Peptides against a protein of PDB entry 4GXB. Designs and how they scored, part 68

Target 1, 277 residues: chain A of PDB entry 4GXB
Amino acid sequence: VPTEEVSLEVLLSNGQKVLVNVLTSDQTEDVLEAVAAKLDLPDDLIGYFSLFLVREKEDGAFSFVRKLQEFELPYVSVTSLRSQEYKIVLRKSYWDSAYDDDVMENRVGLNLLYAQTVSDIERGWILVTKEQHRQLKSLQEKVSKKEFLRLAQTLRHYGYLRFDACVADFPEKDCPVVVSAGNSELSLQLRLPGQQLREGSFRVTRMRCWRVTSSVPLPSGSTSSPGRGRGEVRLELAFEYLMSKDRLQWVTITSPQAIMMSICLQSMVDELMVKKS

## One batch from the design tools (peptide; made by RFdiffusion4, then SolubleMPNN)

Design b2_p15_5_s4 (from b2_p15_5, 8 letters changed)
Fold by OpenDDE base, seed 3:
Formats: C-alpha cells, sequence, structure tokens
Structure b2_p15_5_s4 (fold): chain B 277 residues (1-277), chain A 15 residues (1-15)
C-alpha cells in the first residue's frame, strides 16, 4: 500500500469518536500514540491500553474480533475488510484491577476507565443487582468518577470481556453458552431448558493448553449448526482442563470469536507471568 | 476439512 496521510477513526468503549491523522504505513504503536496525544493521555499510561478490531452490531454493541498486534498497520487492517461494520476501539488491556490505581491518578486515564466501565455496565458485561445499580446511578449523577470506579471494582465480572452467545460441548453437547474472560478465567454461563442460570468457571492456571481450530464443514455429515451457511468457516477454541486430580478433559467452544478468546487467554497468561517474576 | 490448528502450551499451568 502506498504511504499516504489519512484520517483514521478510533472509538472509545462508549462510541465516542477520536479522529487522528496518521500514515497508512503507521504501525499499531504509532496509531496508539496519536490517539493518546489527541486525548492528552500521558506517555507513561499508553501501555495500559490497546487497539482492538471490533464488529459493530446493529444495536451498536461491539463484537471483539481481535487485538491489533504491534506489527500491524491499523488503517490497512480495518479497511481491508471492506465493511463499515468493522471499527478500531481503544480499551484498557490489563486484567488486574490493581493497575486501575495507576491509571486513575491521571484525569484522562480516569475518564477513560469511567467511560469504559459505564459502557460495560450498560451492556450487561458487569453484573449488578438492583441496589448496586441504584448506587451506581447516584454516583453517576454526582459525576463522582473515582467513587463510581471503586464501587464498580467490587462487582461481579468487573474487567471481564463478554463474548457473543455461542455453543460449547460442556456440560452437554451443543450447549448454548455466554463466555466471558477475566480474572484469569473463562466464565461460561448457561441456561438449560427449565433450569436456573448456571456458571462454570475455568481458571487459566488449570488449563494445560489451548488451541484454535479453523475448519470447513463437509456437506455430507455435519448437522448444519442453525444459522451457518453450507461451507462457512467454523472456528473453535478448545482447552485441556484439569477437572479434578489427575483428570484432564477437553472443553470445546464453537464461536466466531475463538481467536479473540485465545488472545485473551494469552494476555491473562502473560500478566500472570509478570506477577510471578 | 481442517484448515488450521494453532496450539498453545500454558507456562502457568499448575498440575
Amino acid sequence: as target 1 above (277 residues)
Amino acid sequence: ELLLVAEFENPVFEA
């Protein structure tokens, strides 16, 4: 691609648009620095955020596709898809809420975390009771961002990334599930017919390995999963999990977001490794 | 048909 100056749109979690002038040849870090400069985010806080490729759904919600890698050219990565549904989003890229303390010391960092958290609550990514929701609304009305975040940090699935509804082979074959990644785990929420909501927690430290598989179903034998056309690429995330002492079992999630799930696992592993060093 | 498999070992796995 020829090197040209272009205007690139980067979205915040709440859909706020940040327009930056960059080169088509600018790598992910260059674009991230441009966004930080536009927001007046200090250089020492840039490392707490990343750029993500997302697909905007009809309701305005974001389906995360993948994290942009360092060697990528964000302008090329998003425009090569030839669809306006794909966007670049700025989001925090760490899992441990302890790092919020560093980010919250800066006004811009505080605002970014606040906007992301409000959005995550509104989207139902963070789980809240009626009473907690009332308290959060009160703090939001007072524009007490720090207090809002401190309360939010105590909530279930704070800091988690929620994926689109998909299918898993656990606890039963072809089980509809909602997967969320955070706190060094994959949370699988399911509701079987006539049953209450159940949640399975799969801790990263109990995963021996994981894999991403890309396949094309053959016309003859595979029950076409409802909603997939014949010959559509099937993505799966599988992980080998220590269910009990000396008992490993494979769990497989069928999802178009399998790559993003794998990226989350790697990111959580990396963060845990830093803490152990 | 299987097109691609990427497998990752977990260095923080606790046996």
Scores: peptide ipSAE 0.554, ipTM 0.924, DockQ to the pose 0.716
Fold by OpenDDE base, seed 5:
Structure b2_p15_5_s4 (fold): chain B 277 residues (1-277), chain A 15 residues (1-15)
Amino acid sequence: as target 1 above (277 residues)
Amino acid sequence: ELLLVAEFENPVFEA
């Protein structure tokens, strides 16, 4: 692609549009710096955020596809898909809420965290009780952003990424689940027929390894799965988990977001490694 | 048919 100046749209978590003028040859970090400059985010806070490729659903929700890698050209990465559904989103890229303290010291950082948190609550990524929702609404009406975030930091699944509904082989085969990643774990929420909502917590420290697989189902003569067209690629995330002392078991999640889930696992592992050093 | 496999060992695994 010839090097040309182009206008690139980057979205915040709340759907706010940030237009930046970049070169088609600008790498992920160059685009991130341009977005930061447009927002007046200080250079020392850029490292707390990343650019993500997402698919915008019909309801306006974002399905995270992957984190943009350092060597990528964001303009090329998004435009090559030839679909207006694909967007680039700016989001915080750390897991430990302790890092919020660094970001919140800056007005722009505070605003970014606030907008992201409001959006995560509205989308149901952060779980709230009725009373907590009332308290959050009151703080939002008062525009008390710091107090809002302090309360939000105590909420269930604060800082988690929620994925689209998918299927796992745990606790039973072909079990419909909602996966969320955060706090050094994968949370699998499921509701079996006639049962209460259950949550399985899979801590990263109890995963020996994980894998991502891409496969094409053989044309099984059984027309059984109505929704997947013949020849659709199947993505799976599998991890080997320490269920009990000396007992390892594979858990497999079938999801188009398996790559993004793996990226989250690696990111959580990386952050844990930094803390151990 | 399996097209791609990527495996990752976990350095923070606690046995």
Scores: peptide ipSAE 0.554, ipTM 0.924, DockQ to the pose 0.737
Fold by OpenDDE base, seed 4:
Structure b2_p15_5_s4 (fold): chain B 277 residues (1-277), chain A 15 residues (1-15)
Amino acid sequence: as target 1 above (277 residues)
Amino acid sequence: ELLLVAEFENPVFEA
């Protein structure tokens, strides 16, 4: 691609548009710096955020596809998909809420965290009780961003990334689940027929390994499930989990977001390694 | 048909 100056749209979690003028040859960090400059985010806070490729759903929700790699060209990465549904989103890229303290010290950082958190609550990524919701709304009406965040930090799945509904082989084969990544775990929420909502927590420290698999189902002659066209790529995330002492078991999640799930796992692992050093 | 497998060992695994 020839080097040209282009206008690139980057979205915040709440859908706010940030337009930046960049070169088509600018790498992810260059674009991130441009976004930071546009927002007046200090350089020392840039590292707390990342650019993500997402697909905007019809309801305006974001389905996270992957984190943009450092060597990628964001303009090319998004435009090559030739669909307006794909967007670049700025989001915080750490898991430990303790890092919020660093970000919240800056007005722009505070605003970014606030906007993200409001959006995550509105989208149901952060789980709230009725009373908590009332309290949050009150704080939002008062525009008390710091207090809002402090309350939000105590909420279930604060800081988690929620994925689209998918399928897992745990606890039963072909079990519909909603996966969320955060707090060094994968949370699998499921509702089996006639049963209450259940949650399985899979801590990263109990995962020996994980893998992403891309496969094309063989045309099984008979049971054409009508919806999956012949030749659709199936992505799976599988991890080997320590279920109990000396008992490892593979858990497999079938999801088009398997890559993003793997990225989250790696990111959580990386953060844990930093904490141990 | 399997097209791609990427495997990751977990350095923070606690046995």
Scores: peptide ipSAE 0.555, ipTM 0.925, DockQ to the pose 0.721
Fold by OpenDDE base, seed 1:
Structure b2_p15_5_s4 (fold): chain B 277 residues (1-277), chain A 15 residues (1-15)
Amino acid sequence: as target 1 above (277 residues)
Amino acid sequence: ELLLVAEFENPVFEA
């Protein structure tokens, strides 16, 4: 790709646009630094954030596709998809809320975390009760960002990444689920007909391994699930989980976001490794 | 048809 100066749009979690002038040859870190500079985020806080490729839904929600890798050229990565639905998003890239303390000490860092958290609550990624929502709204009206975040940090699924509704083979075959990644786990939420909301928590420390598979289903005549077109690539995330003492079981999630789920698992593993060293 | 498989072992697995 010829090296040219281009304007690149990077979105915050709330959809705020950050325009940066970069080279088409700039790698992910170069673009991230440009975004940081535009936001006046100090260099020592850049490492707490990453650039993600997302697909913007009609409702403005983001479906995370993957984290941009270091060797990638963000301009090329997003433009090569030839769809305006694909965006680059800046988001925090750590899982432990303890790291919020470092980021919150800076005004810009605080604002980024606040904007992300507000968005995550609005999108239902963070689970709140009616009373909690009232408290959060009051703090938001007062623009008490630190207090808002402190309360938010106590909420269920704070810091989680929520995926689009998909299918798992747990607890039953072809079970519709909503997967969320965070706090060193995958949370699988499901509501079976006539039943209450159920959540399965799969801790990363109990996963022996995981895999991502890409397959093209053969047009077998019978049970075409109505929603998947014939010949579409099927992505799956499978992990081998320690269900009980000496009992490993594979759990398989079928999702277009299987790659992103795997990236989340790896990222959580990496963070845990750092904490153990 | 299986097109791609990537498997990852978990170093923080606690049996």
Scores: peptide ipSAE 0.555, ipTM 0.925, DockQ to the pose 0.733; fails the geometry check

Design b2_p15_6_s2 (from b2_p15_6, 10 letters changed)
Fold by OpenDDE base, seed 4:
Structure b2_p15_6_s2 (fold): chain B 277 residues (1-277), chain A 15 residues (1-15)
Amino acid sequence: as target 1 above (277 residues)
Amino acid sequence: PLYLVGEFENPVFEA
């Protein structure tokens, strides 16, 4: 792509649009810096955020596709998809809520975390009781952003990314699940027929390894389920998990977001490595 | 056909 000055739209978690003038040749960090400058986010806080490629759903929710890599050209990455549904989103890119303290010290950082957290609660990514919801709404009405965040930090799945409903082979084959990544785990929420909602927690420290695979279903004859068009790529995330002492078991998640799940795993692992060093 | 997109060993795995 020829180097040209272009206007690029970057969304915050709440759908707020940030327009930046960048070069088509600008890499992810260059675009991130431009967004930071537009928001008046200090340079020392840029590293707490990343750019993500998402698909905007009809309801305005974001389906995370992947994190933009350092070598990528965000303008090219998003425009090459030739669909207005794809957006670039700015979001915090750390898992440990302790890092919120650094970000919250700055007004802009505080606003970003607040907007993200409000959105995550509204979308049901953060799990809230009725009483907690009342308290959060009261704080929101008062525009008490710091207090709002302090309460939010105590909530279940604070800081998690929630994925679209998908399928896993655990605890049984073809089990519908909702996967969330955060706090050094994958949380699998499932509802089996006639059963209550259950959650399985898979801690990254108990994953020996993981893999992402893609498959094209063979044109099976007449019994192909009518809904999957011939030739749709099936993505899977599989991880080998220490279920008990000396017992490893593979768990496989079938999801179009398998790549994003893997990115989350790697990111959580990286953060844990930093803490251990 | 099945394609391996990526395989990752976990350095923070606790046995």
Scores: peptide ipSAE 0.532, ipTM 0.928, DockQ to the pose 0.786
Fold by OpenDDE base, seed 2:
Structure b2_p15_6_s2 (fold): chain B 277 residues (1-277), chain A 15 residues (1-15)
Amino acid sequence: as target 1 above (277 residues)
Amino acid sequence: PLYLVGEFENPVFEA
């Protein structure tokens, strides 16, 4: 691609558009710096955020595809998909809420975390009771961003990334699940017909390893669900989990977001490694 | 056909 100056749209978690003038040859960090400059985010806070490739759903929700890597050219990465559904999103890229303290010290950082948190609550990524929701709304009405975040930090799945509904082989084969990544775990929420909501928590520290696989289903003559077009690639995330003392078991998640799930796992592992050093 | 996209060992695994 020839080097040209272009206008690139980057979205915040709440859908707010940030337009930046960049070169088509600008790498991820260059674009991130441009976004930071546009937002007046200090340089020392840039590292707390990343650019993500997402698919915008009809309802405006984001399906995270992957984190943009350092060597990528964000303009090329998004435009090469030749679909307006794909967007670049700025989001915080750490898991430990302790890092919120650093980000919240700056007005722009505070605003970014606030906007993201509001959006995550509205999308149901952060789980709230009726009473908690009332408290959050009250704080939002008062525009008390710091207090809002402090309350939000105590909520279930604060800081988690929620994935689209998918399938897992746990607790039984072909279970419909909603996976969320955060707090050094994968949370698998399951509601079987006639049963209450169940949650499986899989801590990263109990995962020996994980893998991402891609497969093309053989045309099995069985009328599987009408919605999967012939020849769709099946992505799976599998991890080997320590269920009990000396008992390892593989858990497999079938999801088009398997790559993103793996990226989250690696990111959580990396953060844990930093804390142990 | 099954293709391995990536396999990762976890350095923070606690046995």
Scores: peptide ipSAE 0.531, ipTM 0.928, DockQ to the pose 0.800
Fold by OpenDDE base, seed 5:
Structure b2_p15_6_s2 (fold): chain B 277 residues (1-277), chain A 15 residues (1-15)
Amino acid sequence: as target 1 above (277 residues)
Amino acid sequence: PLYLVGEFENPVFEA
C-alpha cells in the first residue's frame, strides 16, 4: 500500500469516536500515540492501553477479534476486511487493578477508565447486584468518577473481558457457555437445563499449556448444527488443566474468539511473569 | 484437516 495520509476512526469502549490523521504505513504504536495525543493522554500512560480489532454487532456490542500486534498497520488491518462492522477500539490492556491507581492520577486516564467501566457494566461484563447498581447510578449522577471506579473495582468480574456465547466440552460435551477472561483465570459460566447458573474457574497457574486449532469440517452428511454454514472454519482453544493432584485434563472451548482468548491467556501470563520478577 | 494455529507452554504453571 502506498504511504498516504488518511483519517482513521478509533473507538473508545463506550463507542465514542476518536478521529486521527495517520499514515497508511503507521504501525500500531504510531496509531496509538496519535490517539493518545488526540485525547491529551500523557506519553507515560500510553503503555497501559492497546488497540483491538473488534466486530460491532447489530446491537452495538463489540465482539473482540484480536489485539493488534506491534508490526501491524491498523489502517490496513481494518480496511482489508472490507466490512464496516470491523472497528478499532482503545481499551486498557493490563489485568491487575492496582495499575488503575497510576492511570487514575491523570484526568484523561481517569476518564478513559470511567468510560470503559460504565460500558462494561452496561454490557453486563461486570456483574452487579441490585443494590450495587443503585450505588453506581448514584455515583454516576454525581459524576464522582473516582468513587465510581473504587466501587467498581470491588465488583465481580471487574477488569474481565467477556466473550460471545460459545460451546465447551466441560463439564459435559457440547455445553453452552459464556467465557470471561480476567484476574489470571478463564471463567466459564453455564446454565444447564433445570439447573442454577454455575461458574467454573480455571486459573492460569493451573494450566500446563494451551493451544489454538483451526479445522474445516468435512462435509459429513450429518446435520450440520443449524447456525453454522457448510464449510465454516471451526476455531478451538484447548488447555491442559490440573484438575487435582497429578491429574491433568484437557478442556476445549469452541469459539470464533479462540484466538482472542489465547491472546488474553498470554497477556495474563506475561503480567504474572513481571510480578514474579 | 486440523491446523495448529499456536501452542503455548505456560511458564507460570504450578505443578
Scores: peptide ipSAE 0.532, ipTM 0.928, DockQ to the pose 0.797
Fold by OpenDDE base, seed 1:
Structure b2_p15_6_s2 (fold): chain B 277 residues (1-277), chain A 15 residues (1-15)
Amino acid sequence: as target 1 above (277 residues)
Amino acid sequence: PLYLVGEFENPVFEA
C-alpha cells in the first residue's frame, strides 16, 4: 500500500468520533498514539487502551470483531473490508478494575472510562437493578464521574465485554446464549423456555485449553440452523473445562465472534500471568 | 471441512 496521509476516524464507546491524521503505513501503536494525542491522553496511559475492529449494528451498538494487532495497519484493516459498518473503536484493554485507579487520576482517562461505562450500562452490558439505575442517573446528572465509576465498579459485569447472541452446546445442544467476557471468566447467560434466566460461569483458571475452529457446512447437511445461510463459514470457540474434580468437558460456542472471544481469553490469561509474576 | 484456527494451552490452569 502506498504511503499516504489520510484521515482516520476512531470511535469512542459512546460513538463519539475522533478524527486523526495518520499515514496509511502507520501501525496500530502509531494510530493509538495519534488518538491519544488528539484526546490529550498522556503517554503513560496509552497502554491501558487498545484499538478494536467492530461492526456497527443498526441500533448503533458495536459487535466486536477483534483487537487490532501490533503489526496491523489500522487504516488498511478497516478500509479493506469495504463496508461502512466496520469501525475502529478505542476501549480500555484491561480487566482488573484496580487499574481504573491509575487511569481515572487523569482527567482524560476519567472521561474515557466514564463514557465507556455509561455506554456499557445503556447497552445492557453492565447489569443494574432499578435502584442502582436511579443512583447512577443521579450521579450522571450531577456529572460526578468519579463517584459514578466507583458505584459502577460494584455492579454485575462491570468491565465485561458482551457478545452478540449465539449458540452453545451447554447446558444442552444448540442452546441460545449470551456470552460475556470479564473478571477472568466467560459468563454464559441463557433463558430456557419456561425457566428463569440462568448464568453459567466459566473461570479461566479452570480452562485447560481452548481452540478456535472454522468450518464450511456441506450444502446437504440437515442440521443447518435456520438462521445461517447455506455456505457461511461457521466459527466456534471450544474450551476444555474442569467441571468437577478430575472431570474435563468440552464446551463449544458457535459464534461469528469466536475469534474475539479467544482474544479475550488470551488477554485475561496474560493479565493473570502479570499478577502472578 | 473443519479447520483449526488456533489452539491455546492455558498457563494459569489450576488442576
Scores: peptide ipSAE 0.530, ipTM 0.927, DockQ to the pose 0.806

Design b2_p15_6_s3 (from b2_p15_6, 10 letters changed)
Fold by OpenDDE base, seed 5:
Structure b2_p15_6_s3 (fold): chain B 277 residues (1-277), chain A 15 residues (1-15)
Amino acid sequence: as target 1 above (277 residues)
Amino acid sequence: ELLLVAEHENPVFEA
């Protein structure tokens, strides 16, 4: 690819646009540094953030596709898809909220965490009670960003990534679920007909292994599912979980975001490995 | 037909 100077749009979690001038040959880290410079984020805080490829839905929500890898060229990665739905998003890339303390010491870092957290609450990624919502709104009106974050850190699913509705084979086959990743776990939320909302927590430390599979369904003669185009690739995330003492069971999630889920698992494992060292 | 499989062993697995 010929090296040319181009304008690249990078979005924050709240949809704020950051325009950077980069080379088409700039790798992920080069683009991340350009975004940091544009925002006046210090170099020592760059490592707390990553660039993600997302698909913007009709409602303006982001469906995370994957983290951009170090060797990738973000301009090429996003433009090669030839769809305006695909965007590059800057987001924090650590799981332990203790690292928020390092980021919040800087004005720009504080603003990034605040904007992300507000967006996560608005999108329902962070779960809030009515009373908590009132408190958060009051703090937002006062523009008390530090206090807002301190309260948010106590909320259910703070720091989690929420995925689009998908299907799992647990607790029953073909169960509709909403998966969230965070706090060294996968949370599966489901509502069976006539039942209350249930949550299954799958801790990473109880997963022996996981896998991502890509398959093309054989043309089953049953024309019955109208919505899947002929020959659509099926992605699955499966993990072998320690359900009880000496009892391992495979759990399989069918989702177009299976790759992103696997990236989250690896990232959580990596962070746990650093803490054990 | 299976096209791709990526398997990951978990080093932080607690048996």
Scores: peptide ipSAE 0.576, ipTM 0.928, DockQ to the pose 0.748
Fold by OpenDDE base, seed 3:
Structure b2_p15_6_s3 (fold): chain B 277 residues (1-277), chain A 15 residues (1-15)
Amino acid sequence: as target 1 above (277 residues)
Amino acid sequence: ELLLVAEHENPVFEA
């Protein structure tokens, strides 16, 4: 791609548009710096955020595709998909809420976390009770961002990334699940027939390994689940989990977001490694 | 057809 100056749109979690002038040859960090500059985010806080490729759904929700890697050219990465549904989103890229303290010290950082958190609550990524929701709304009305975040930090799945509904082979084969990544775990929410919603928590520290696989299902003449065309690539995330003492079991998640899930796992692992050092 | 895209060992695995 020829090096040209272009206007690139980067979205915040709440859908706020940030337009930056960048070169088509600018790498992810260059674009991130441009976004930071546009927002007046200090340089020392840039590392707490990343750019993500997402697909905007019809309801305006974001389906995270992947984190943009350092060597990537965000302009090329998004435009090469030739679909307006793909967007670049700025989001915090750490898991431990303790890092919020660093980010919240800055007005812009605070605003970014606030906007993200509001969006995550609105999208149901952060789980709230009715009373908590009332409290959050009250704080939002008062524009008490710090207090809002402090309350939000206590909420279930705060800081989690929620994925689109998918399928797992746990606890049963072909079980519909909603996966969320955060707090050094994968949370699998599922409802079996006639049962209440249940959650399986898979802590990263109990995963021996994980893998992403891609497969093209053979045209089996049988039940095309409506929506998967013949020959669609099937992505799977599988992890080997320590279920009990000396008992490892593979758990497989079938999802178009398997790559993103793997990125989340790696990111959580990396953060844990930093804490252990 | 199955393609292994990536495999990761977990350094923070606690046995």
Scores: peptide ipSAE 0.577, ipTM 0.929, DockQ to the pose 0.804
Fold by OpenDDE base, seed 4:
Structure b2_p15_6_s3 (fold): chain B 277 residues (1-277), chain A 15 residues (1-15)
Amino acid sequence: as target 1 above (277 residues)
Amino acid sequence: ELLLVAEHENPVFEA
């Protein structure tokens, strides 16, 4: 691609648009720096955020596709998809809420975390009780951003990424689930017929390994599920989990977001490694 | 048909 100056739109979690002038040849970090400069985010806080490729749904929700890699050209990565539903989103890229303290010390950082958290609550990524919701709304009305975040940090699934509904083979085959990643775990929420909502927690420290597979179903003549067109790529995330002492079991999630799930796992692992060093 | 496999060993696995 020839090097040209272009206008690139980057969204915040709440859908706020940040327009930056960049070169088509600018890599992910260059674009991130441009976004930071536009927002007046200080350089020492840039590392707490990343750019993500997302698909915007009809309801305005974001389906995370993947994190943009360092060597990527964000302008090319998003425009090559030839669909306006794909967007670049700025989001915090750490898991430990302790790092919020560093980010919240800056006005711009505080605003970014606040906007993200409000959006995550509104989208149901962060789970709230009725009373908690009332308290959060009161703080939002008062524009008490710090207090809002402090309360939010105590909420279930604070800092998690929520994925689109998908299918897992746990606890039983072809089980509909909603996966969320955060706090060094994958949370699988499921409702079996006639049962209450259940949540399975899979801690990263109990995963021996994981894999992403891409496959094309064989044209099975008879049992082709009527809904999946011939030749559709199937993505799966599988991880080998220590269920109990000396008992490893594979868990497989079938999802078009399997790549993003794997990126989350790697990111959580990386953060844990930093803490151990 | 399997097209791609990416495997990751977990260095923070606790046995």
Scores: peptide ipSAE 0.576, ipTM 0.928, DockQ to the pose 0.735
Fold by OpenDDE base, seed 2:
Order: structure tokens, then C-alpha cells, then sequence
Structure b2_p15_6_s3 (fold): chain B 277 residues (1-277), chain A 15 residues (1-15)
């Protein structure tokens, strides 16, 4: 692609549009720096954020596809998909809420975390009780962003990324689940017919390994689940989990977001490695 | 047909 100056739209978690003028040849970091400059985010805080490729749903929700890699050209990555549903989103890229303290010291950083957290609550990514919701609303009305974040940091699934409903083979085959990644775990929430909501927590430290598999189902004449078109790529995330002492078991998640889940796992592992170092 | 496999060993695995 010839190098040209283009206008690129980057969204915040709340859907706010940030327009930046970049070159088509600008890499992910160049675009991120341009976004930071546009927002007046200090250079020392840029590393706390990343650009993500997402698919915008009809309801305005974002389905995370993947994190943009350093070598990528964000303009090319998004435009090559030839669909207006695909967007680039700026989001925080760390898991430990302790890093919020560094980001919150800056007004722009605070605003970004606040906007993301509000959005995550509104989307149901962060789980709140009725009383907590009332408290959060009160803090929003007061525009007390720091206090809002401090309360939010105590909430269930704060800092988690919630995925679209998918299928897992745990605890049973073809079990519908909602996966969330955060706090060095994958949370699998399921509701079986007539049963209460159950959650399986899979800590990253108990995963020996994981894999992403891309496959095309052979047209086997058997149970075509009616909703998957013939020939669709099936993505799976599988991880080998230490269920008990000396007992490893594979857990497999079938999801179009398997790549993103793997990226989250790697990112959580990397952060844990830094802490151990 | 299997198209792609990416495998990751976990260095923070606690046995």
C-alpha cells in the first residue's frame, strides 16, 4: 500500500471517537502515540494502554477480536476486513488494579479508566449488586471519578474482559458458557436449564499449557447444529488444567474469540512473570 | 481439517 496520510478513527470503551491523522504505513505504536497525543495522555502512560480490533455489534457492544500487534499497520488491519463493523478500540492493557494508581494520577488517564469502567458496568462486564449500583450512580452524579474507581476496584470482575456467549466441554459437553478473563483467571459462567448460575474459576497458575486450534468441520452427515453454516471456521481454546493434585484435565472452549482469549492468557502470564521477577 | 495450532507453555504454572 502506498504511504498516504489518512484519517483513522479510534474508539474509547464508551464509543467516544478519537480521530487521528496517521500514515497508512504507521505501525501500532505510531498510531497509539498519535491517539495519546490527541487525548493529551502523557508518554509515560502510553504503555498502560493498547489498541484492539473489535467487532461492533448491533447493540453497540464490542466483541474483541484481538490485540493489535506491534508490527501491524492499524489502518490496513481494520480496512482490509472491508466491514464497517470492525473498529479499533483503545483500552487499558494491564490486569492488576494496582497499576490504576499510576494511571489515575493523570487527569487524562483517570478519565480513560473512568470511561472504561462506566462502560464495563453498563455492559454487565463488571457485576454489581443493587446497593453497589446505587452507590456507583451517586458517585457518577457527583462526578467523583476517583471514588468511583475505588469502589469499582472492589467489584466482582473489575478489570475483566467479557466474551460473547460460547460453548465449553466443561462441566458437560456442549455447555453454553460466558467466559471472562481477568485477575489471572478465566471465569466460566453457566446456567443449565432449571439450575442456578454456576461459575468455574480457572486460575492461570494452574494451567500447564493452552492451545488455539483453527479447524474447518468436515461435512459429516450427522448433527448439523442448525445455526452454524456449512464450512465456517471453528476456533477452540483448550487448556490443560490442574483440577486436583496430580490430576490434569483438558478444558476446551469453542468460540470465535478463542484467539482473543489466548492473547488474554498470554498477557496475564506476562504480567505474572514481571511480578515474580 | 486442522488449519492452525498455536500452543503455549505456561512458565508460571505451579505444579
Amino acid sequence: as target 1 above (277 residues)
Amino acid sequence: ELLLVAEHENPVFEA
Scores: peptide ipSAE 0.576, ipTM 0.927, DockQ to the pose 0.748

